# Designs tried in a protein design run: peptides against a protein of PDB entry 5EFW. Part 20

Target 1, 141 residues: chain A of PDB entry 5EFW
Amino acid sequence: TTLERIEKNFVITDPRLPDNPIIFASDSFLQLTEYSREEILGRNARFLQGPETDRATVRKIRDAIDNQTEVTVQLINYTKSGKKFWNLFHLQPMRDQKGDVQYFIGVQLDGTEHVRDAAEREGVMLIKKTAENIDEAAKEL

## One batch from the design tools (peptide; aimed at target 1 Q102)

Design b1_p17_4 (made by RFdiffusion4)
Pose (drawn by RFdiffusion4):
Structure b1_p17_4 (pose): chain A 141 residues (1-141), chain P 17 residues (1-17)
Amino acid sequence: as target 1 above (141 residues)
Amino acid sequence: RATEMFETAKEKVAELE
């Protein structure tokens, strides 16, 4: 299917279920994070976080979800085995024609450090186009 | 596979309703 043909890291969550769980995770996201589908489907994506994760940054994500809007941030995430990576992360809701939120889309891009300038602009462009591709691929669900 | 996953989530939403 088209959703499975999207070669990027992403997860989709359902905010209508308690604690906004992951309902779909990309093949690339699972192998990057070393988790399986059986392990993480039904879980909130906060399991990616740990000791060196910036709390105010996590706060900005929490607030954006509460307000039902988009957010782009960078933060430290961990794989299943505990390896650290920087995550250039973009979040956006999928809405129906009346504007009601159906799901959240999250797209991840791994790095070894915080990026800025042109490197950040390129990464943001890649993850925002991917989110639009995901929204278009999942509009009937 | 992707459709099945989304349908499973819709069943849970329907049960909650």

Design b1_p17_4_s1 (made by RFdiffusion4, then SolubleMPNN; from b1_p17_4, 8 letters changed)
Fold by OpenDDE base, seed 5:
Structure b1_p17_4_s1 (fold): chain B 141 residues (1-141), chain A 17 residues (1-17)
Amino acid sequence: as target 1 above (141 residues)
Amino acid sequence: MVEELFEEARKKVEELE
């Protein structure tokens, strides 16, 4: 679809289904993580986590989903081949016209480097803006 | 809204579960 072709790393998840599975993944996300679309759809995004993924950071993500709020964190993720990368990750709810949460948008920063200071702030601004753009694009379909 | 497209996606995911 047009949505999948957006040149950013992102997924759309459905919290109304058991375990909040991924229902859409961008081509870029698949390339980043080294998974096929078939391997991604229907799964909770936790498959990206591994031994060095910080549990407290993961809990922040879970809490945001449970509370239907947005969150921005940086955490270790793993590709299918087991390569570690730092994921500057932003998650926010996609709401309907009534304000009810229907989906979540998860955006991953381009690249695999750990970012700090000004670079982190810039990355945060980028992924937040990206999430808003995806929200708007999806609603325009 | 993207209701049509996402509904189809939801159905596909439900079939996988």
Scores: peptide ipSAE 0.312, ipTM 0.851, DockQ to the pose 0.241
OpenDDE base, seeds 1, 2, 3, 4: peptide ipSAE 0.238, 0.073, 0.196, 0.289; ipTM 0.818, 0.699, 0.796, 0.839; seed 2 fails the geometry check

Design b1_p17_4_s2 (made by RFdiffusion4, then SolubleMPNN; from b1_p17_4, 6 letters changed)
Fold by OpenDDE base, seed 1:
Structure b1_p17_4_s2 (fold): chain B 141 residues (1-141), chain A 17 residues (1-17)
Amino acid sequence: as target 1 above (141 residues)
Amino acid sequence: MAKELFEKAREKVEELE
């Protein structure tokens, strides 16, 4: 499966560029967030945050990037039109054969509903698996 | 090909900056 054929909500960012900008976004992600590709490429994904976004959760994401680790959180995000949605979000580094971080993969759960308990566990498994599929696709192209 | 894809993506981002 090629990267562009993965029909999930995801972005790829480049931490080697200033402010870790988005360099790739799936079509599904654009549909979810209501942004065009041109509006988001080259930008940090923080534009999805708004008044009700938990700052502590955002700090967890920042810390994971700084420490080059993975993280899974659920946070309020906003579409371009200002609609709130719950984002079950998984982020992990993409490493080269030497183990150096080249990119980050960010995956968002399908839909806009807040998930808990069993549904959250299932969602976490799904987005983690998706991230691995993206990693594999990006390396094997 | 993956390398090329990411290089093109990076180039596009750099052009937008």
Scores: peptide ipSAE 0.280, ipTM 0.835, DockQ to the pose 0.245
OpenDDE base, seeds 2, 3, 4, 5: peptide ipSAE 0.164, 0.048, 0.226, 0.235; ipTM 0.771, 0.678, 0.802, 0.817

Design b1_p17_4_s3 (made by RFdiffusion4, then SolubleMPNN; from b1_p17_4, 8 letters changed)
Fold by OpenDDE base, seed 1:
Structure b1_p17_4_s3 (fold): chain B 141 residues (1-141), chain A 17 residues (1-17)
Amino acid sequence: as target 1 above (141 residues)
Amino acid sequence: MVEELFREAREKVEELE
């Protein structure tokens, strides 16, 4: 689809289904994580977590989902081959015209390195803007 | 349309579960 070809790393999840599974993933996300689309769809994104993934950071993500709020964190994730990467991650709800949560948009910064200071601020701004663009683009379809 | 796209996507996921 046109949405899948957006040159950003992102997923769409459905919190109305059991365990908030991924229902949509961009081509870039598949390339980043080394998974096929078939391996990802229908799964909770926790398969990216591993031994060095900070549990407190994961709890922040869980809390945001439960509270239907946005969150921005940086955490260690793992590719299918087991390569570690730092994921600057932004998650936000996609709401309908009535304000009800229908989906979540998850955006991952391009790159595998930990970002700090100005680079982190710029990255946060970028992934937040990306999420808004995806939300708008999706709603215009 | 997003409604159609995401409806189809979620239906496929539900079928896989």
Scores: peptide ipSAE 0.344, ipTM 0.861, DockQ to the pose 0.285
OpenDDE base, seeds 2, 3, 4, 5: peptide ipSAE 0.217, 0.314, 0.088, 0.287; ipTM 0.789, 0.846, 0.736, 0.842

Design b1_p17_4_s4 (made by RFdiffusion4, then SolubleMPNN; from b1_p17_4, 6 letters changed)
Fold by OpenDDE base, seed 2:
Structure b1_p17_4_s4 (fold): chain B 141 residues (1-141), chain A 17 residues (1-17)
Amino acid sequence: as target 1 above (141 residues)
Amino acid sequence: MAEELFEKAREKVEELE
C-alpha cells in the first residue's frame, strides 16, 4: 500500500478506542524500536517511555491528544532492548471531511543527541512533511 | 494489508477490555 511505502518511522493511533492504541506501525518504526508488529498493535505507545523520559514533555503529548491538536517535541525513548534514543516527535490529528478526528499520526525522527537550531528545524520540516504524506496516504484506507 | 492491521489492533484492544 501507499502507507507501507513510506519508509519513515511512524504510527497511527485510534483515539476512539480505549487508551488510544497503535493501529498501524511502519516497518521502520518496528526496526527502530525493536518490537514486532504483534507486540505493539493494540497498545498505547507509552511503552517507549522510560526513566529519563521527561514527564513534562509527555504531558505536552497527552495534552495534544486530549485537545485534538498537533505537537512537536523531543523526548528520550527506549527500544525493546533498553537502548535510549532521542525522538524528535511530531503528532497531528487525522481528520475526516467533517473535521472530526479519526486517528492520530505520530512521526519519529531518531537520533543519538538532542538536536538544536538548524538541525532541529530541518528535522521538524521532515517529520511534518512526513505526517502530511501519511495523512494523504491514509485517506486511501 | 492496512485493514488487517487495523483489525488486529482492534482485536488486541478488545482483549484488554
Scores: peptide ipSAE 0.062, ipTM 0.663, DockQ to the pose 0.401
OpenDDE base, seeds 1, 3, 4, 5: peptide ipSAE 0.060, 0.040, 0.048, 0.030; ipTM 0.648, 0.656, 0.623, 0.614

Design b1_p17_5 (made by RFdiffusion4)
Pose (drawn by RFdiffusion4):
Structure b1_p17_5 (pose): chain A 141 residues (1-141), chain P 17 residues (1-17)
Amino acid sequence: as target 1 above (141 residues)
Amino acid sequence: HSFATLDKATIDESLFE
């Protein structure tokens, strides 16, 4: 299917279920994070977080979800085995024709450090176009 | 497609220890 042909890291969550769980995770995201589908479907994506994760950054994500809007941030995430990586992360809701939120889309891009300038602009462009591709691929669900 | 009143997000502070 088209959703499965999207070669990027991403997860989709359902905010209408308690605690906004993951209902779909990309093949690339699972292998990057070393988790399986059986392990993480039904879980909130906060399991990616740990000791060196910036709390205020997590707070900006919480607030954007509460307000039902988009956010782009960078933060430290961990794989299943505990390896550290920087995550250039973009979040956006999918809405129906009346504007009601159906799902959240999250797209991840791994790095070894915080990026800025042109490197950040390129990464943001990649993850925002991918989110639009995901929205278009999942509009009937 | 449907409408739903959504809950607020939370933070697990224990992860930052």

Design b1_p17_5_s1 (made by RFdiffusion4, then SolubleMPNN; from b1_p17_5, 5 letters changed)
Fold by OpenDDE base, seed 4:
Structure b1_p17_5_s1 (fold): chain B 141 residues (1-141), chain A 17 residues (1-17)
Amino acid sequence: as target 1 above (141 residues)
Amino acid sequence: SMSAELEKATIDESLFE
């Protein structure tokens, strides 16, 4: 499918199911996080959080989900092996023709360090554009 | 340039639950 051809780190979650589980994960996402697809599907993405993940930042994500809005943040995430990485993360709702939220799209840009200024702006533009591409491709879901 | 590698990764406020 077109969705499967998107070579970016992303997941799609279903807020209509308990705990907003991941229902789709890109191959790149699996590679980045070091999880298998079986380990990911059906789970909430909170497994990426760890000791150094800023709770206030996570709350921003939760608020966006609750309010059905988009958000862009940068936070520490962890791979399966425990490796820390900076996740420039963008989340946005996927809406149907009536405007109702069906899914959430989460796009991640990983880095070894916190990005700032021009680098951050570039990353934000990239992940937002990616999210839009995913939105279009995922209309088949 | 930077690449958008990850989508909704850390979405819940629970860190270890």
Scores: peptide ipSAE 0.034, ipTM 0.618, DockQ to the pose 0.139; fails the geometry check
OpenDDE base, seeds 1, 2, 3, 5: peptide ipSAE 0.034, 0.034, 0.034, 0.033; ipTM 0.612, 0.615, 0.616, 0.606; seeds 1, 2, 3, 5 fail the geometry check

Design b1_p17_5_s2 (made by RFdiffusion4, then SolubleMPNN; from b1_p17_5 with H1A F3S T5E D7E)
Fold by OpenDDE base, seed 2:
Structure b1_p17_5_s2 (fold): chain B 141 residues (1-141), chain A 17 residues (1-17)
Amino acid sequence: as target 1 above (141 residues)
Amino acid sequence: ASSAELEKATIDESLFE
């Protein structure tokens, strides 16, 4: 599918289901996080959090979901093996033609360090553009 | 009920509460 051809780290979640589980994960996301598809689907993405994940940043994500808005943050996430990575993360709702939220799109840009200034701006631009591409492709869901 | 927060490759605060 067009969605499957997007070679970026992303997931799609369903807020209409209990605990807003992941319903789609890109191959790149699975590779990044070191999980199988079976281990990911049906779960809330919180399993990527760990000891050094900033709770205040997580709250920003929670607030965005609750308010059905977009947000862009950087936070520490962990792979299945426990490896830390910096996640430049963008979240935005996917709305139907009536304006109702159907899904959330989460795009991740991974790195070995926190990005700042020009690098951050470039990364944000990239993940936001990716989210828009996913939004268009996911209309087939 | 579980939190429906969409936390993509991010941490849910509930894990630490």
Scores: peptide ipSAE 0.036, ipTM 0.663, DockQ to the pose 0.187; fails the geometry check
OpenDDE base, seeds 1, 3, 4, 5: peptide ipSAE 0.035, 0.033, 0.035, 0.034; ipTM 0.617, 0.603, 0.609, 0.608; seeds 1, 3, 4, 5 fail the geometry check

Design b1_p17_5_s3 (made by RFdiffusion4, then SolubleMPNN; from b1_p17_5, 5 letters changed)
Fold by OpenDDE base, seed 3:
Structure b1_p17_5_s3 (fold): chain B 141 residues (1-141), chain A 17 residues (1-17)
Amino acid sequence: as target 1 above (141 residues)
Amino acid sequence: PFSAELEKATIDESLFE
């Protein structure tokens, strides 16, 4: 689909289904993580975590989902082959016209280093803007 | 062993606990 071919790393999850599974993934996300679409659709995104993923950071993500709020964090994720990467991650709810949460949008900015200060601010601005664009593009869901 | 591409942050802490 046109949505899948947006040249950004993102997924859409459905919190109304058991375990908040991924229901949509961009081609770029599949390339980044080394998974096929068939391998990830219908699964919770936790398969990207590994030994060096900070559990406190993961709890922040879980809390945001439970409270239906947005969150921006950096954490270690792993590709299918086991390669580590720093993930500057932004998650936000997609709401309907009544204000009810329908989906979550997750956007990833890949990097080989943990970034701070101006570099982090720039990355956060980018992934937040991307999330807003995805929200608009995914209204047909 | 460090990849340049970013994956979605996983949300389940139970995988390694």
Scores: peptide ipSAE 0.031, ipTM 0.625, DockQ to the pose 0.115; fails the geometry check
OpenDDE base, seeds 1, 2, 4, 5: peptide ipSAE 0.029, 0.027, 0.030, 0.028; ipTM 0.614, 0.629, 0.637, 0.606; seeds 1, 2, 4, 5 fail the geometry check

Design b1_p17_5_s4 (made by RFdiffusion4, then SolubleMPNN; from b1_p17_5 with H1S F3S T5V D7E)
Fold by OpenDDE base, seed 1:
Structure b1_p17_5_s4 (fold): chain B 141 residues (1-141), chain A 17 residues (1-17)
Amino acid sequence: as target 1 above (141 residues)
Amino acid sequence: SSSAVLEKATIDESLFE
């Protein structure tokens, strides 16, 4: 499918199911996080969080989901083996033709360091554009 | 593979908030 051709780190979640589980994960996302698809599908994405993940940043994500809005943050996540990485993360709702939220799109940009200034702005533009591409691809499914 | 791992992270409400 067109969705599967997008070679970026992303997931799609279903807020209409209990605990807003992941229903789609890109191959790149699985490689980054060191999980298999079977280990990811049906779970809430919170398993990527760990001891050094900023709780205030996580609250911003939760608020965006509850309010059905988009958000862009940078936070520490963990791979299956416990390795830390910085996640420049963008979340936005996917709406149907009536305007109702059907899914959420999550796009991740990984790095060994916290990105700042021009590098951060460039990363934000990239992940937002990716989210729009995913949104359009999903509509064609 | 190592670079791909660093790019994809997602966060939702957790015990670490």
Scores: peptide ipSAE 0.036, ipTM 0.613, DockQ to the pose 0.091; fails the geometry check
OpenDDE base, seeds 2, 3, 4, 5: peptide ipSAE 0.032, 0.034, 0.030, 0.033; ipTM 0.626, 0.621, 0.625, 0.610; seeds 2, 3, 4, 5 fail the geometry check

Design b1_p17_6 (made by RFdiffusion4)
Pose (drawn by RFdiffusion4):
Structure b1_p17_6 (pose): chain A 141 residues (1-141), chain P 17 residues (1-17)
Amino acid sequence: as target 1 above (141 residues)
Amino acid sequence: AEEYFEEANEKVEELEE
């Protein structure tokens, strides 16, 4: 299917279920994070976080979800085995024609450090176009 | 891929009832 043909890291969550769980995770995201589908479907994506994760940054994500809007940030995430990576992360809701939120889309891009300038602009462009591709691919679900 | 969404939509319907 088209959703499965999207070669990027992403997860989709359902805010209408308690604690906003992951209902779909990309093949690339699972192998990047070393988790399986059985392990993480039904879980909130906060399991990616750990000791060196910036708390104010996590707060900005929490607030954006509460307000039902988009957010782009960078933060430290961990794989299942505990390896550290920087995550250039973009979040956006999918809405129906009446504007009601159906799901959240999250897109991840791994790095070894915080990026800025042109490197950040390119990464943001890639993850925002992917989110639009995901929204278009999942509009009937 | 659609099956994941269908299972989640069934749970949403049960919560609405």

Design b1_p17_6_s1 (made by RFdiffusion4, then SolubleMPNN; from b1_p17_6 with E2R E7K N9R E13K)
Fold by OpenDDE base, seed 1:
Structure b1_p17_6_s1 (fold): chain B 141 residues (1-141), chain A 17 residues (1-17)
Amino acid sequence: as target 1 above (141 residues)
Amino acid sequence: AREYFEKAREKVKELEE
């Protein structure tokens, strides 16, 4: 679909379904994580976590989902082959015209190293802007 | 947009069943 072809790493999840599964994944996301779309759809994104993923950071993500708020964190994720990468991750709710949460948009900026300072700030701005663009694009479908 | 995402939701629901 047009949405899936957006050249950014992102997923859309459905919190109204059990365990907030992924319902959309961009081509870039599949390439990054080394999974097929068939392997991704219907699953909670926690399959990207592994031994070195910080649990406190994961809890921040969970809290944001539960509270229907946005969050930006940086955490270790793993590809299908087991390769570690630092994921600068932004999550935000996608709301309808009434303001009710319909979906969540998750945007990933991958890196071989943990980013700090100016690089992190710029990355955050990028993924937040990306999320907004996805939100707008989705509403136009 | 609603129909677009509803189709995706239905597909996922079917996969989970």
Scores: peptide ipSAE 0.353, ipTM 0.856, DockQ to the pose 0.233
OpenDDE base, seeds 2, 3, 4, 5: peptide ipSAE 0.223, 0.265, 0.344, 0.278; ipTM 0.784, 0.819, 0.850, 0.826

Design b1_p17_6_s4 (made by RFdiffusion4, then SolubleMPNN; from b1_p17_6 with E2K E10K E13K)
Fold by OpenDDE base, seed 1:
Structure b1_p17_6_s4 (fold): chain B 141 residues (1-141), chain A 17 residues (1-17)
Amino acid sequence: as target 1 above (141 residues)
Amino acid sequence: AKEYFEEANKKVKELEE
């Protein structure tokens, strides 16, 4: 679909379903993570986590979902083949006109290194803007 | 948009079955 072909790494999840599964993934996300769409749809995104993924950071993500708020973190994720990458990750709820949470948008900016300072600020700005663009695009469908 | 995501949810449910 047109949404899937947006050249950014992102997923959309449904918190109203058990365990907040991925219901949509961009082609770029599949390329990044080395998974097929069939392998990830219907699953919680925790399959990207591994031994070096910081548990406290994961808890921040979980708390944001539970509280229906946005969060931006940087954490180690793993591809299907086991390759580590730093994921600058932004999560935000997608709300309807009444303000009720319908979905979550997750945007990933990948890198070989943990980013800091100006690079981190730029990355955060980018993924937040991307999330907003996805939100608007999704609502226009 | 609602119909679009409803179709997506349907596909997900089918995968879970």
Scores: peptide ipSAE 0.264, ipTM 0.797, DockQ to the pose 0.217
OpenDDE base, seeds 2, 3, 4, 5: peptide ipSAE 0.202, 0.125, 0.038, 0.027; ipTM 0.756, 0.713, 0.637, 0.595; seed 4 fails the geometry check

Design b1_p17_7 (made by RFdiffusion4)
Pose (drawn by RFdiffusion4):
Structure b1_p17_7 (pose): chain A 141 residues (1-141), chain P 17 residues (1-17)
Amino acid sequence: as target 1 above (141 residues)
Amino acid sequence: LPAEYPDSIPPGSIAPL
């Protein structure tokens, strides 16, 4: 299917279920994070976080979800085995024609450090176009 | 660390199941 043909890291969550769980995870996301589908479907994506994760950054994500809007941030995430990576992360809601939120889309881009300037602009462009592709691919669900 | 937001918040609410 088209959703499965999207070659990027992403997860989709359902805010209408308690604690906003993951209902779909991309093949690339699972292999990057070393988790399986059986391990993480039904879980909130906060399991990616750990000791060196910036709390105020996580707060900005929490607030954006509460307000039902987009956010782009960078933060430290961990794989299943405990390896550290920087995550250039973009979040956006999928809405129906009346504006009601159906799902949240999250797109991840791995790095070894915080990026800025042109490197950040390129990464943001990639993850925002992917989110639009995901929204278009999942509009009937 | 910084964050990027859109200029406004679109209307709507969490849809029912």

Design b1_p17_7_s1 (made by RFdiffusion4, then SolubleMPNN; from b1_p17_7, 9 letters changed)
Fold by OpenDDE base, seed 3:
Structure b1_p17_7_s1 (fold): chain B 141 residues (1-141), chain A 17 residues (1-17)
Amino acid sequence: as target 1 above (141 residues)
Amino acid sequence: MDYERPEFIPPGKLAPR
């Protein structure tokens, strides 16, 4: 089984390359966003943003990247066709054996509504666990 | 359509600020 066939929505980015591009995307992520792999690889994930994407939430993601920390947020994203969806998004660094950041892992849980309370907590637990599984599966990168 | 807007996953830093 290849990494891209893991049945979760995720990407891996390389912060050591210009503009922190996506270097890996799961089949599920491509299906969710309606893009081909060729359209996504080598690009920054900002193409998922649109008119109703909250700038303050995006800044939280920015701060996490800059500080090399994890973050979990909900934001509006758009498919290639322009369809809006709520993205419960978790991002965390993937570190090498010396503890230096090598990649970032981004996990997406899509929905039609902004989730709160128990539903949000459950979703957060799921995407965080998914990120840890991706970290382990991607050690050979 | 493609929506290129400001940083979703912005450029990373090799070291924390």
Scores: peptide ipSAE 0.044, ipTM 0.633, DockQ to the pose 0.076
OpenDDE base, seeds 1, 2, 4, 5: peptide ipSAE 0.041, 0.040, 0.043, 0.030; ipTM 0.628, 0.622, 0.621, 0.631; seed 1 fails the geometry check

Design b1_p17_7_s2 (made by RFdiffusion4, then SolubleMPNN; from b1_p17_7, 9 letters changed)
Fold by OpenDDE base, seed 4:
Structure b1_p17_7_s2 (fold): chain B 141 residues (1-141), chain A 17 residues (1-17)
Amino acid sequence: as target 1 above (141 residues)
Amino acid sequence: MSSERPASIPPGKLAAR
């Protein structure tokens, strides 16, 4: 789809379904994570976690989902082959016309290091802007 | 005790598009 071809790393998940599965993934996300679309659709994105993924950071993501709010964090994720990457991750709810959460948008900015200062601020601005663009584009879902 | 649920990075299982 057009949405799938957006040249950013992102997924859309459905919190109304059991275990909040991925229902959409961009081509870039598939390339980053080394998974096929068939391998990840219908799954919880926890498969990106591994031994060095900080559990306190994971809890922040969980809390944001449960509280239906946005969060921005950096954490270690793993590709299918087991390669580690730093993920500057932004998650936000997509709401319907009634204001109810129907989806979550997750945007990933991958890197070789944990970014700070100006680089972090710039990355955060980028992934947040991307999430807003996805929200607009995904209204037809 | 409340059951602990693993957080998603990004989120969700069991639904295909």
Scores: peptide ipSAE 0.072, ipTM 0.646, DockQ to the pose 0.056; fails the geometry check
OpenDDE base, seeds 1, 2, 3, 5: peptide ipSAE 0.064, 0.060, 0.050, 0.051; ipTM 0.661, 0.640, 0.652, 0.656; seeds 1, 2, 3, 5 fail the geometry check

Design b1_p17_7_s3 (made by RFdiffusion4, then SolubleMPNN; from b1_p17_7, 10 letters changed)
Fold by OpenDDE base, seed 4:
Structure b1_p17_7_s3 (fold): chain B 141 residues (1-141), chain A 17 residues (1-17)
Amino acid sequence: as target 1 above (141 residues)
Amino acid sequence: MDSLRPKSIPPGKLAAR
């Protein structure tokens, strides 16, 4: 599918199901996080969080989900093997033709460092554009 | 099978503190 051809780190979650589980993950996301598809489908994406993940940042994500809004943050995430990475993360709702939220799109830009200034702006533009592409591709299914 | 269909929900991992 067009969705499957998007070579970016992303997931789609279903907020209509208990605990907003992942229902789709890109191959790149699996590679980044070191999980198999079977390990993550049906699970909440919080498994990426760990000891150094800022709780206030996580609350911003939660608030965005609860309010059905988009959010862009940077946070520490962890691979299956416990490796830390900085995740420039963008989340946005995917709405149907009626305007109701069907899914959330989560896009991850990984890095070894917290990005700022021009690098952050560039990354934000990239992940937002990616989310838009995912939204379009998913709606065509 | 369409990946955008509802799936069963296994237990998730929680953030470590």
Scores: peptide ipSAE 0.025, ipTM 0.621, DockQ to the pose 0.027
OpenDDE base, seeds 1, 2, 3, 5: peptide ipSAE 0.031, 0.029, 0.036, 0.039; ipTM 0.631, 0.667, 0.653, 0.680; seeds 1, 2, 3, 5 fail the geometry check

Design b1_p17_7_s4 (made by RFdiffusion4, then SolubleMPNN; from b1_p17_7, 9 letters changed)
Fold by OpenDDE base, seed 3:
Structure b1_p17_7_s4 (fold): chain B 141 residues (1-141), chain A 17 residues (1-17)
Amino acid sequence: as target 1 above (141 residues)
Amino acid sequence: MDYERPDFIPPGKLAAR
């Protein structure tokens, strides 16, 4: 439960299971998206998408998963109630001691608008650092 | 919600083996 209480928006997924489901979600992520833990565990995170989510940006995420690389993008996401928000999203693989991909870490920084320049750089640094902290905290999974 | 929509965090090649 310690991992769940980290006050950042993040999920952990298992690419070795069918459809790369969410296996862990922070309390903050549940609050952001308005879903319960029971509603999302064991499911793919595609439920965050909606009509205005850019398909080309989603393809960048797909390519990163397939290539087992990290990616950082901004995309429109939706809460359970249908509220739109800009998501500065960072995804990276979590590797075992042999170097094989074990999980993916997804970190979300929510905002009311698309950000650029210094504001974007600061957000990117924050979510990347968060992902590294989650990687360390989740070693016991 | 519609969980059959295009992938947010899609399955990768690892899931196929």
Scores: peptide ipSAE 0.034, ipTM 0.636, DockQ to the pose 0.079
OpenDDE base, seeds 1, 2, 4, 5: peptide ipSAE 0.038, 0.033, 0.034, 0.034; ipTM 0.627, 0.648, 0.634, 0.651; seeds 1, 2, 4, 5 fail the geometry check

Design b1_p17_8 (made by RFdiffusion4)
Pose (drawn by RFdiffusion4):
Structure b1_p17_8 (pose): chain A 141 residues (1-141), chain P 17 residues (1-17)
Amino acid sequence: as target 1 above (141 residues)
Amino acid sequence: TVKEEIEEVRERVREEH
């Protein structure tokens, strides 16, 4: 299917279920993070976080979800085995024609450090176009 | 299908809660 043909890291969550769980995770996201589908479907994506994760950054994500809007940030995430990576992360809601939120889309791009300038602009462009592709691919669900 | 798989995850989450 078109959703499965999207070759990027992403997860989709359902805010209408308690604690906003993951209902779909990309093949690339699972292999990057070393988790399986059986392990993480039904879980909130906060399991990616750990000791060196910036609390205020996580706060910005929490607030954006509460307000039902988009956010783009960078933060430290961990794989299943505990390896550290920087995550250039973009979040956006999928809405129906009346504006009601159906899901959240999250797109991840791995790095070894915080990026800025042109490197950040390119990464943001990639992850925002992917989110639009995901929204278009899942509009009937 | 992708829709069925999503529906299975939604059902399992509802049963757990």

